# Ledger of designs, part 75: peptides against a protein of PDB entry 2Q3Z

Target 1, 272 residues: chain A of PDB entry 2Q3Z
Amino acid sequence: YVLTQQGFIYQGSAKFIKNIPWNFGQFEDGILDICLILLDVNPKFLKNAGRDCSRRSSPVYVGRVVSGMVNCNDDQGVLLGRWDNNYGDGVSPMSWIGSVDILRRWKNHGCQRVKYGQCWVFAAVACTVLRCLGIPTRVVTNYNSAHDQNSNLLIEYFRNEFGEIQGDKSEMIWNFHCWVESWMTRPDLQPGYEGWQALDPTPQEKSEGTYCCGPVPVRAIKEGDLSTKYDAPFVFAEVNADVVDWIQQDDGSVHKSINRSLIVGLKISTKS
Target 2, 254 residues: chain A of PDB entry 2Q3Z as posed
Amino acid sequence: YVLTQQGFIYQGSAKFIKNIPWNFGQFQDGILDICLILLDVNPKFLKNAGRDCSRRSSPVYVGRVGSGMVNCNDDQGVLLGRWDNNYGDGVSPMSWIGSVDILRRWKNHGCQRVKYGQCWVFAAVACTVLRCLGIPTRVVTNYNSAHDSNLLIEYFRNSEMIWNFHCWVESWMTRPDLQPGYEGWQALDPTPQEKSEGTYCCGPVPVRAIKEGDLSTKYDAPFVFAEVNADVVDWIQKSINRSLIVGLKISTKS

## One batch from the design tools (peptide; made by RFdiffusion4, then SolubleMPNN)

Design b2_p15_1_s4 (from b2_p15_1, 10 letters changed)
Fold by OpenDDE base, seed 2:
Structure b2_p15_1_s4 (fold): chain B 272 residues (1-272), chain A 15 residues (1-15)
Amino acid sequence: as target 1 above (272 residues)
Amino acid sequence: ERIIYYNDGIHDLVF
């Protein structure tokens, strides 16, 4: 995981899984320096450099910082997300073939956000950075991945009597979503939660005020231990949220129409 | 019950 610079990212849909080649390039010239710059411009460093540096020996701490810094939300992070197919003023997320160019562009433009990323781009850049920093990391793809916006472990759609979705604030189920898993010990948790930890650098929800996610033990997610830091409920929902369709009547009454519990998290693919 | 498949060649997760 640390040594491999070339790999694949799984994409497509649950029915039609595909992959793209990706150059992680964690050992290419200048990439380590860029990763160190990323750490040195993070909000925690800017707030208290000594405290931040003293914690960089912790892969838990570093993983969380990287999760936040790969996206440009809240900070001088690497990538700006965009999903509306309007990429004319930047680079289409679909055109990237590796992390190296992204990181170089970010650094060379004074740590200005790179346009644009989507989930696999965020995940791949995070994977590069974490590997560069010596943390074994892989990209993970979840098909039919949920984005729980209100921390209720449900994806809720409100529909009128004709079945039409009402409002612009519908929770999302992605055809696929990518994040990373990093191997580390968890001395901050009870024994048994060492191993793979999920981290999600795609800006979806704020964690402790910052668009970041994890690390959370994959074991905790598997076992349904939602009390485990960090962000266990959110990550659990990504892979295991229930889908509820509500019908709103003209009289203001709301009725449950469909429970589509089998939709979310059909398949997760990782590098073997 | 919902079955979620996770396969990296190292371990499997079922939810």
Scores: peptide ipSAE 0.060, ipTM 0.752, DockQ to the pose 0.036; fails the geometry check
Fold by OpenDDE base, seed 4:
Structure b2_p15_1_s4 (fold): chain B 272 residues (1-272), chain A 15 residues (1-15)
Amino acid sequence: as target 1 above (272 residues)
Amino acid sequence: ERIIYYNDGIHDLVF
């Protein structure tokens, strides 16, 4: 989780899982320096360099910084997300085969945002950075992954009587979503939450005013401890939100659609 | 139960 530079990122759908090879390249020339630059341009460093540097011994702190800095939202972060299939002024997210080129481009262009990323790109770059900084990290793929905007643990769709989704579809289920898990102790939490921590660098929701997510103990998510920092409700929803379809009739009445309600993520196999 | 896939080829049941 620190030493391996090549791996796979799982994509596709729950029924049709595919993978792409990815070069994390955390030990390639200059990558560590770029990761340090990433830390040195983070908003907390710019606000108070001494305080930021004093906290870099904490993988919790660093993980949270990295989750925010891998995306360019709110800061001089690495990647600009784009999902509209208009990538002509940059690189298609689907074209990347490793983190190294992305990080080098970012640095070489004066820490200007690299165009473009999507979830697996964000996750992979975060994985590289975290590994480079000595934090054991792996990329995680969740199929049928929810994006909960209001932390109600529901993905709610409103449909007309014909089944057509109404509204802006602000909440959604991704066919897959990628984030990272990092191994660390959690001295900032109650005992027992050491181990794998989820971090999500894809700019989906703001956490404490910044597009970042985590670290949150995977154990907390598994046990449903939504009070655990950081961002437990959001991460919990990603893996376990219920999907509710509401049918709105012409008379304004609303009722729950039974046949279209499901749990985020499908049961597909046993763990290995 | 939810299945999560890791880049090392391991998957875990979360729920």
Scores: peptide ipSAE 0.173, ipTM 0.800, DockQ to the pose 0.030
Fold by OpenDDE base, seed 1:
Structure b2_p15_1_s4 (fold): chain B 272 residues (1-272), chain A 15 residues (1-15)
Amino acid sequence: as target 1 above (272 residues)
Amino acid sequence: ERIIYYNDGIHDLVF
């Protein structure tokens, strides 16, 4: 999970799983230097270089920084996300075939955001960076992946009597979503949480004021330990949120639908 | 049943 430079990323849907080849290229010329630049332009370094550098021996710290810096939200990060099919002023997320071109473009344009990315692009770039920095990492794909926006571990849909979704704000279930898992010890946690840690570089929710997510032990997610830093409730919801379908009647009354149940996180796939 | 598939053969997660 450090030495392999080529792999596959799973996409599609739970019923129709697809994959694309991806060049992670963590050992290609200049990529390590770009990864170091990424660390040197992060907000924590700019605020206090000495403190940031002293913490770079921690894969927990580095993983969290990388999660935040792969997206350009809040900082000089690598990728700008876009999902509206308007990619004419950049590169379509579907056009990328590897992380190397993205990272080189970012660096060569003065650390300006690269347009555009979606979840698998964010995950793949994060995987490259983490591997480059010596952290064993793999890309994970979760099908029927939930995005909990209000931290209640529920995906709630409100519908009228005709079954039409009401409101401009709806929580989302992705057909698939990608993030990364990195192998590390967790000296900041109780014993037993070493091993694979989930990190999500796709800008979805803020963690401590920054669009980043994790690291959180995969074990904590499995066991439902929502107190475990970082961002256990959010990651737990991605794979295990309950779906509630509300029906609103003309009189304003609301009741749960008894005829519809949705399943989040049917399967998760990963391959190096 | 929610199944996580890993190719490493080291870890399987079932929710």
Scores: peptide ipSAE 0.032, ipTM 0.721, DockQ to the pose 0.029; fails the geometry check
Fold by OpenDDE base, seed 5:
Structure b2_p15_1_s4 (fold): chain B 272 residues (1-272), chain A 15 residues (1-15)
Amino acid sequence: as target 1 above (272 residues)
Amino acid sequence: ERIIYYNDGIHDLVF
């Protein structure tokens, strides 16, 4: 998890799983220096360098900083997200083959945001940075992943009588979504939450005012402990949100549509 | 059962 520089990122759909090769390149020349620059330009360092540096011994603290700094929202972060298929003024998210080129471009252009990323690009860059900093990390792909915007653990769709979706689809289910898991102790939590922690660097929702997510124990998500910091409800929703279809009638009444159980998170295979 | 795919080729069950 720290030493492997080459890997695969899983994509596609639950029915048609695809993968792409990815060069994480955490040990390539200059990459560690870039990761340190990333820490040194984070808002917490700029506000109080001494306090920020004193906290860098905590993988919990560092993980949260990295999740925020991989995206350029609210800071001088690495990547600008774009999903509208208009990439002519940058690099298509689909064209990246590794984290190294992205990080080098970011640094070489004065820590200007790199255009463009999507979930797997954010996750892969975060994985590289965390591995560089000595934190065991892996990229995770979840199929049929939910984006809950109102923190109700539901993905709600409003439809008219013709079945057409009404209003802005602010909440959505991705065909796939990527984030990272990092191995760390959690001295800030009750015993038993050490191990894999979920972190999501894709700018989806703000956590404590910053587009970041986690770390949250994977165990807490599995057990449904939504009180566990950080961002347990959001991560839980990504993997376990219920989908509710509402039908709005002409009189303004809203009725729950018959349970189309959109199964969020379908297929499980474990390698022994 | 929900599948999570890891970049190391390991698959885990979340639910």
Scores: peptide ipSAE 0.157, ipTM 0.794, DockQ to the pose 0.030; fails the geometry check

Design b2_p15_2_s1 (from b2_p15_2, 8 letters changed)
Fold by OpenDDE base, seed 2:
Structure b2_p15_2_s1 (fold): chain B 272 residues (1-272), chain A 15 residues (1-15)
Amino acid sequence: as target 1 above (272 residues)
Amino acid sequence: AWVKRLNEWEINELD
């Protein structure tokens, strides 16, 4: 999990699982230096360098910083997300084959955001950075991954009588979503939550004012302990949210659809 | 329900 530089990232759908090769390259020349730059431009360092540096011995702290800095939201982070197939002014997320080029581009352009990333790109770069910093990390893919925006553990869709989705489609389910799991102790939590911790660098929801997510014990998610920091409800919803499909009638009445319920969550972790 | 696939929204095959 630290030594492996080449691996695979799972993609596709629950019915048609695919994978792509990925060069994590955490030990390639200059990558460690770039990871250190990433830490040195994070908002916490800029606010109080001494305090930030004093906390870098904590993989919990570092993991959370990296989760925020892999995306460019709110800071001088690495990647700008885009999902609308308009990539002409950058690099298509689908074209990346490794983290090294992304990190080098970011650094070489004065820590300017790299265009563009999607979930697996964010996750892969985070994995590279965390591994480079000595934190055992793997990329995880979750199929039918929910994005809960209102923290109710539900994904709600509204349709008209013709089956057309109403509203802005703010709540959504990804065909697949990627994040990382890092191995660490959790001295900040009750005993038993050491081990794999979920971290999500894709900018989806703000955590304590920043687009970051985790670390949260995988065990806590499995056991439904939503009180566990960080961001347990959000991560739990990604893998366990209930889906409600509403039909809106012309008279204003609303009833649940009789369609098959969506199955949220099918997690695959890498062996590398 | 809608599932966001790469570059577009699609109806979930589970419907």
Scores: peptide ipSAE 0.027, ipTM 0.680, DockQ to the pose 0.039
Fold by OpenDDE base, seed 1:
Structure b2_p15_2_s1 (fold): chain B 272 residues (1-272), chain A 15 residues (1-15)
Amino acid sequence: as target 1 above (272 residues)
Amino acid sequence: AWVKRLNEWEINELD
């Protein structure tokens, strides 16, 4: 997972799985230097360089920093996300074929955010950076991936008597979502949580005030241990959230739909 | 539930 520079990213839907080739290029010229710059411009370094540098021996710490720095939210991060199909002032997320061009553009423009990314782009860049830093990492695709915004492990939506969706529609299910898993020990947790750790660089929810997510043990998610840092409830919801379909009647009464709930989550880990 | 496709939304029938 560290040595592979070319691979595939899975996309599409659960019923129609697709993939695209991707050049991670972690060993291409100058890429390691760019990754080091990424660390040197992170908010923690700017606040206290000595403390930040002393913690870079921890893949847990570095993973969390990278998760935050791959997106440009809150910092001088790499990518700006956009999903509204208005990409005329940048590059369409669908146009990227590798991480190298993105990282080079970021550096060459004075660490200015690159326009634009979506989940697989964020994940792929994070994968490149983590691999550069010696952390075994793979891209993961989850189909029917939930985005829980209120930390209740539910995706809730309301319908009127005519079946029309009501409300702001803030909570959602992605046809697919991508993040990364990195292999590391977790000395900060109880024994048994070493191994694959989920990290999500797509800016979805803030963690401790910053748009970042993880690392959280994949084992903790599988076992439903939501007490484990970092961000276990959010990652758990991505793959296991329950969907509640509420029907609001004209009299204001609300009841659950008798319809079968959508099954959230079908995770596929890449082989390379 | 709302299912977000690339640049569009679909309502899932939950069936």
Scores: peptide ipSAE 0.026, ipTM 0.634, DockQ to the pose 0.037
Fold by OpenDDE base, seed 4:
Structure b2_p15_2_s1 (fold): chain B 272 residues (1-272), chain A 15 residues (1-15)
Amino acid sequence: as target 1 above (272 residues)
Amino acid sequence: AWVKRLNEWEINELD
């Protein structure tokens, strides 16, 4: 998980799984230096360099920093996300074939955000950075991945009596979503939560005021321990949210539709 | 272009 520089990222849908080759390139020339720059421009370093540096021995701390810094939200992070298919003023997320070019572009342009990324790009760059920093990391793809915005572990859709979706609901399900899992101990938690930790660098929701996510023990997610830091409810929802399809009648009454059989969450992790 | 976000309607259309 640290040594592999080339791999595959799974995409597509649950029914039609696809993959793309990806060059993580964590050992390519200059990449480590770029990763260190990434740490040195993070808000915590800028606020208190000594404190930040003293905490870099913690993969928990570093992982959380990286998850925040891979996206450019709230900081001088690496990638700007865009999902509207208007990429003319940058690089299409679909065109990237590796993390190295992204990181080099970021650095070479004075840590200016690179346009553009989507989940697999965010995840892949995070994977590169974390591996470069010596943290065993893998990219994870979750099909039918829920984006819970209100922490209720539900993805709710409303339909009218004609079955038409009411577009005011912001909660969505990704056909696929990518994040990373990193292997680390969790001395900040109760014993037993060492192992794979989920981290999500895609700017979906703020965690403690910053667009970052995790680390959260995969074990905690599996066991339903949603009190475990960081961001257990959100990550749990990604892989295990219930989807509720509501039908709203003209009289304002609402009832659940049984027509939906979508299963949230089909996680595939790489073994490389 | 890959559209990742699916609303309920879009999901149903895929089924």
Scores: peptide ipSAE 0.028, ipTM 0.632, DockQ to the pose 0.034; fails the geometry check
Fold by OpenDDE base, seed 5:
Structure b2_p15_2_s1 (fold): chain B 272 residues (1-272), chain A 15 residues (1-15)
Amino acid sequence: as target 1 above (272 residues)
Amino acid sequence: AWVKRLNEWEINELD
């Protein structure tokens, strides 16, 4: 989880699982230096360098910073996300084969955001950075991964009598989504939450005003302790949200569909 | 293969 530089990232769908090889390359020349630059350009450092540096001994603090800095939202972060299949002015997310080229491009262009990333690219870069900083980290893939935008732990769809989706399509489910898990102690929590912590660098929802997510104990998610910092409800929803499919009749009445319910979440943790 | 955003209807049809 620290020493392995080559690995696989799982993709596809729950029924058709795929994987790609990925070069994390955390020990390649100059990569550690780039990771340190990433810390030195984060908003907290720019606001108060002394306070930021004093907290870098905490993997909890560093993990949260890295989660925010891997995406370029709100800061001078590494990657710009794009999902509309228009990548002509950059590099297609599907073309990346490792983290090293991405990090080098970012640094060599004055910390300008790299175009483009999607979830597995964000996760892989975060994994590289965290490993460089001595934090054991692995990439995780979750199939049928929910994105809850209103914090109600539900993914809700509305259909008319013809089965057509109506209204706001903000609530969504990914065929797959990737994030990372990092091993750390949690002195900021009650005893028993040490171990794997989920971190999600893909910009989905703001946490305390910044597009970042975690760390949250995997144990807390498994046990349903949604009060546990950070962002337990959001991460819980990714793997456990209930899906409600509403049918709206002509008279305005609504009822739940009798169709097969979607099962949210099938998590695969990597061993490299 | 890269259709990542799916509604419940689309997912159910793929299953």
Scores: peptide ipSAE 0.024, ipTM 0.629, DockQ to the pose 0.038; fails the geometry check

Design b2_p15_2_s2 (from b2_p15_2, 7 letters changed)
Fold by OpenDDE base, seed 5:
Structure b2_p15_2_s2 (fold): chain B 272 residues (1-272), chain A 15 residues (1-15)
Amino acid sequence: as target 1 above (272 residues)
Amino acid sequence: EWVKKINEWEINELD
């Protein structure tokens, strides 16, 4: 989880699982230096360098910083996300084969955001950075992954008689989503929450005003302890949200679909 | 190829 430089990232769907090879390259020349630059340009360092540096011995603190800095939202982060299939002014997310080129491009262009990333790219870069900093980390893939935007642990869809999604509801279930799990102690929590912690660098929801997510104990998610720092309800919903599919009739009546069988969450943890 | 993220509706079409 620290020493492995090559691995696989799982993609596709629950029924059609795919994988791609990925070069994490955490020990390649200059990569550690780039990771240190990433820490030195984070908003907390810029606000109070002494306080930020004093907290870098905490993997909880560092993990949260990295989850925010891998995306360029709110800061001088590494990657700009894009999902609309218009990548002509950058690099398609599907073309990346490793973290090293991304990190080098970021640094060599004055910490300018790299175009473009999607979830597995964000996760892979975060994995590289965290490993460089001595934090055991792995990429995980969750199939049928829910994005809960209103913190009610429900994914609600409204469809017309033609099956088309209606309204401004932006809650979605994705074929797959990737994030990372890092191994750390949690002295900030009650005993028993040491171990794997979920961190999500893909900019989906703000946490304490910043596009970051975690760390949250995997154990807390499994046990349904949603009060646990950080972002337990969001991560819980990604793997356990209930789905409600409403059918809207022309007369204004609404009823639940009788044949919906979509199940949220199928998590695969990698060994690399 | 289904490398990119697709929405719930598209997932159902693949099933």
Scores: peptide ipSAE 0.069, ipTM 0.710, DockQ to the pose 0.034
Fold by OpenDDE base, seed 3:
Structure b2_p15_2_s2 (fold): chain B 272 residues (1-272), chain A 15 residues (1-15)
Amino acid sequence: as target 1 above (272 residues)
Amino acid sequence: EWVKKINEWEINELD
């Protein structure tokens, strides 16, 4: 999880699993230096360099910083996300074959955001950076992955009397979503939460005012301990949200229905 | 390649 530079990222859907080869390249020339630049341009460093540097011995702290800095939201981060198939002014997320080119482009253009990324690109770059910094990390794929926007552990669809989805469709399910898991101790938590920690660098929801997510113990998610920092409810919802349909009738009445046909979450961890 | 948020009908279509 630290030494492997080439691997596969799983994509597609639960029934039609695909994968792409990916060059993480954490040991390629200059990549470690770029990772250090990433730390040195993070908002916490810019606000208080001494405090930031003093905390870099903590993989919990560093993991959270990296989660925020891999996306360009709120900071001078690496990647700009885009999902509307309009990639003409950049590189299509589907075109990337490794993290090295992305990181080099970012650095060489004065830490200007690279266009464009989606979940697996964000996850892969985060994986590279964390591995560079000595944190064992793997990319994970979750099929039928929920995006809960209001931390209620529900994916809510508003529907008309014909079952057609109405509204902005802000809460949705990804056919697949990628994030990373990093191995670390959690001295900031009660004993027993050492091990794999989920981190999600895709800018989905803000955590403490910044588009970042985690680290949260995988054990906490599995056991339903949503009190553990960071962002346990959000990560839990990604893998285990309930789906609710709010069906509006012509008379203005609304019926709540549990959608049992949509099963959220099928997580696959990479072997290397 | 499928890389998007989908609703119930889209999920069912994939099955």
Scores: peptide ipSAE 0.041, ipTM 0.698, DockQ to the pose 0.037
Fold by OpenDDE base, seed 1:
Structure b2_p15_2_s2 (fold): chain B 272 residues (1-272), chain A 15 residues (1-15)
Amino acid sequence: as target 1 above (272 residues)
Amino acid sequence: EWVKKINEWEINELD
């Protein structure tokens, strides 16, 4: 995983899986230096350089820093996310074909955020950075991926008597979502949680005040251990959330219904 | 190209 510089990113939907080629380019000239700059401009380094540097031997620590720094939320991070199809003042997320150009643009413009990214772009850049730093990493695609905003492991919809969704539609299920998994030991956890750890650099929810996510053991998610740091409930919901419909009737009564037609989660790990 | 993320109701329409 560390040695592979070219690969594929899976996209589309569960029924119609697509992929695009991607150049991760972790060994291309200057990329390592850019990754080191990324670490040196992170908020923890700016606050206490000595403490930050002393912790860089931990892939757990570095992984969490990278997940926060790949997005520009809260810091001098790499990418600005945008999903409204208005990309005229930047580069369309769909136009990128590799991480190298993104990282070079970021560095060459004084660590200004690059416009624009979506989930696979965030994931791919994170993958490049982590690989560059010697952490085995792969991009993961999850189809029918849920975004739980209130940490109750449910995607909730309010519907009228006709079944039409009402009110805030902030919680949603995406056709696909991408993040990364990195291989590391977890000395900070109980034995058995070494191996693949999920990290999500797409700014979706704040973790400890910062838009970052993970690392969380893939095993913990599979076993439903939601007490495991970091962000186990959120990642669990991405792949396992139940969908609930709250149906309001004409008389004002509300009926709770489990929506069995919406099945969350179909995760595919890349071979490269 | 259908590359970007789409919401659940759009998914249902495609199914």
Scores: peptide ipSAE 0.076, ipTM 0.708, DockQ to the pose 0.033
Fold by OpenDDE base, seed 2:
Structure b2_p15_2_s2 (fold): chain B 272 residues (1-272), chain A 15 residues (1-15)
Amino acid sequence: as target 1 above (272 residues)
Amino acid sequence: EWVKKINEWEINELD
């Protein structure tokens, strides 16, 4: 989880699982220096360098910083996300084959955001950075991954009497989503939550004002302990959210229906 | 083939 530089990232759908090879390259020349630059341009460092540096011995702290800095939201982070298939002014997320080129481009252009990334790119870069910093990390893929936007552990769709979606605002289920799991102790939590911690660098929801997510114990998610920091409800919803259809009738009445056809969550963890 | 993330509507169309 620290020594491997090449691996696979799972993609596709629950019915059609695919994978791509990826060069993490955490030991390639200059990558460690770039990772250190990433830490040195994070908002917490810019605000108080001494305090930030004093906390870098904590993988919990560093993991959270990296989660925020891999995306360029709110800071001088590495990647700009884009999902609309318009990549002409940058590099298509599908074109990347490793983290090294991305990190080098970021650094060489004065820490300017690299265009473009999607979830597996964000996750892979985070994995590289965390491994480079000595934190055992793996990329994970969750199929039928939910994006809960209102923290109610539900994916809600509003439909008319014909079952047609109403409005342009709906919560999202992705065919797949990638994030990372990092191995660390959690002295900031009650005993028993050491081990794999989920971190999500894809900008989806703000956590404490920043587009970051985690670390949250995988055990806590598995056991449904949503009180554990950080961002347990959001990560839990990604893998366990229920889908609810709100069906509005012509008379104005609303019927709640559980959508059993959309099963959220199928997590695959890699061994490398 | 779909490599990028697709939303629930695209998922439904694939089914």
Scores: peptide ipSAE 0.076, ipTM 0.717, DockQ to the pose 0.032

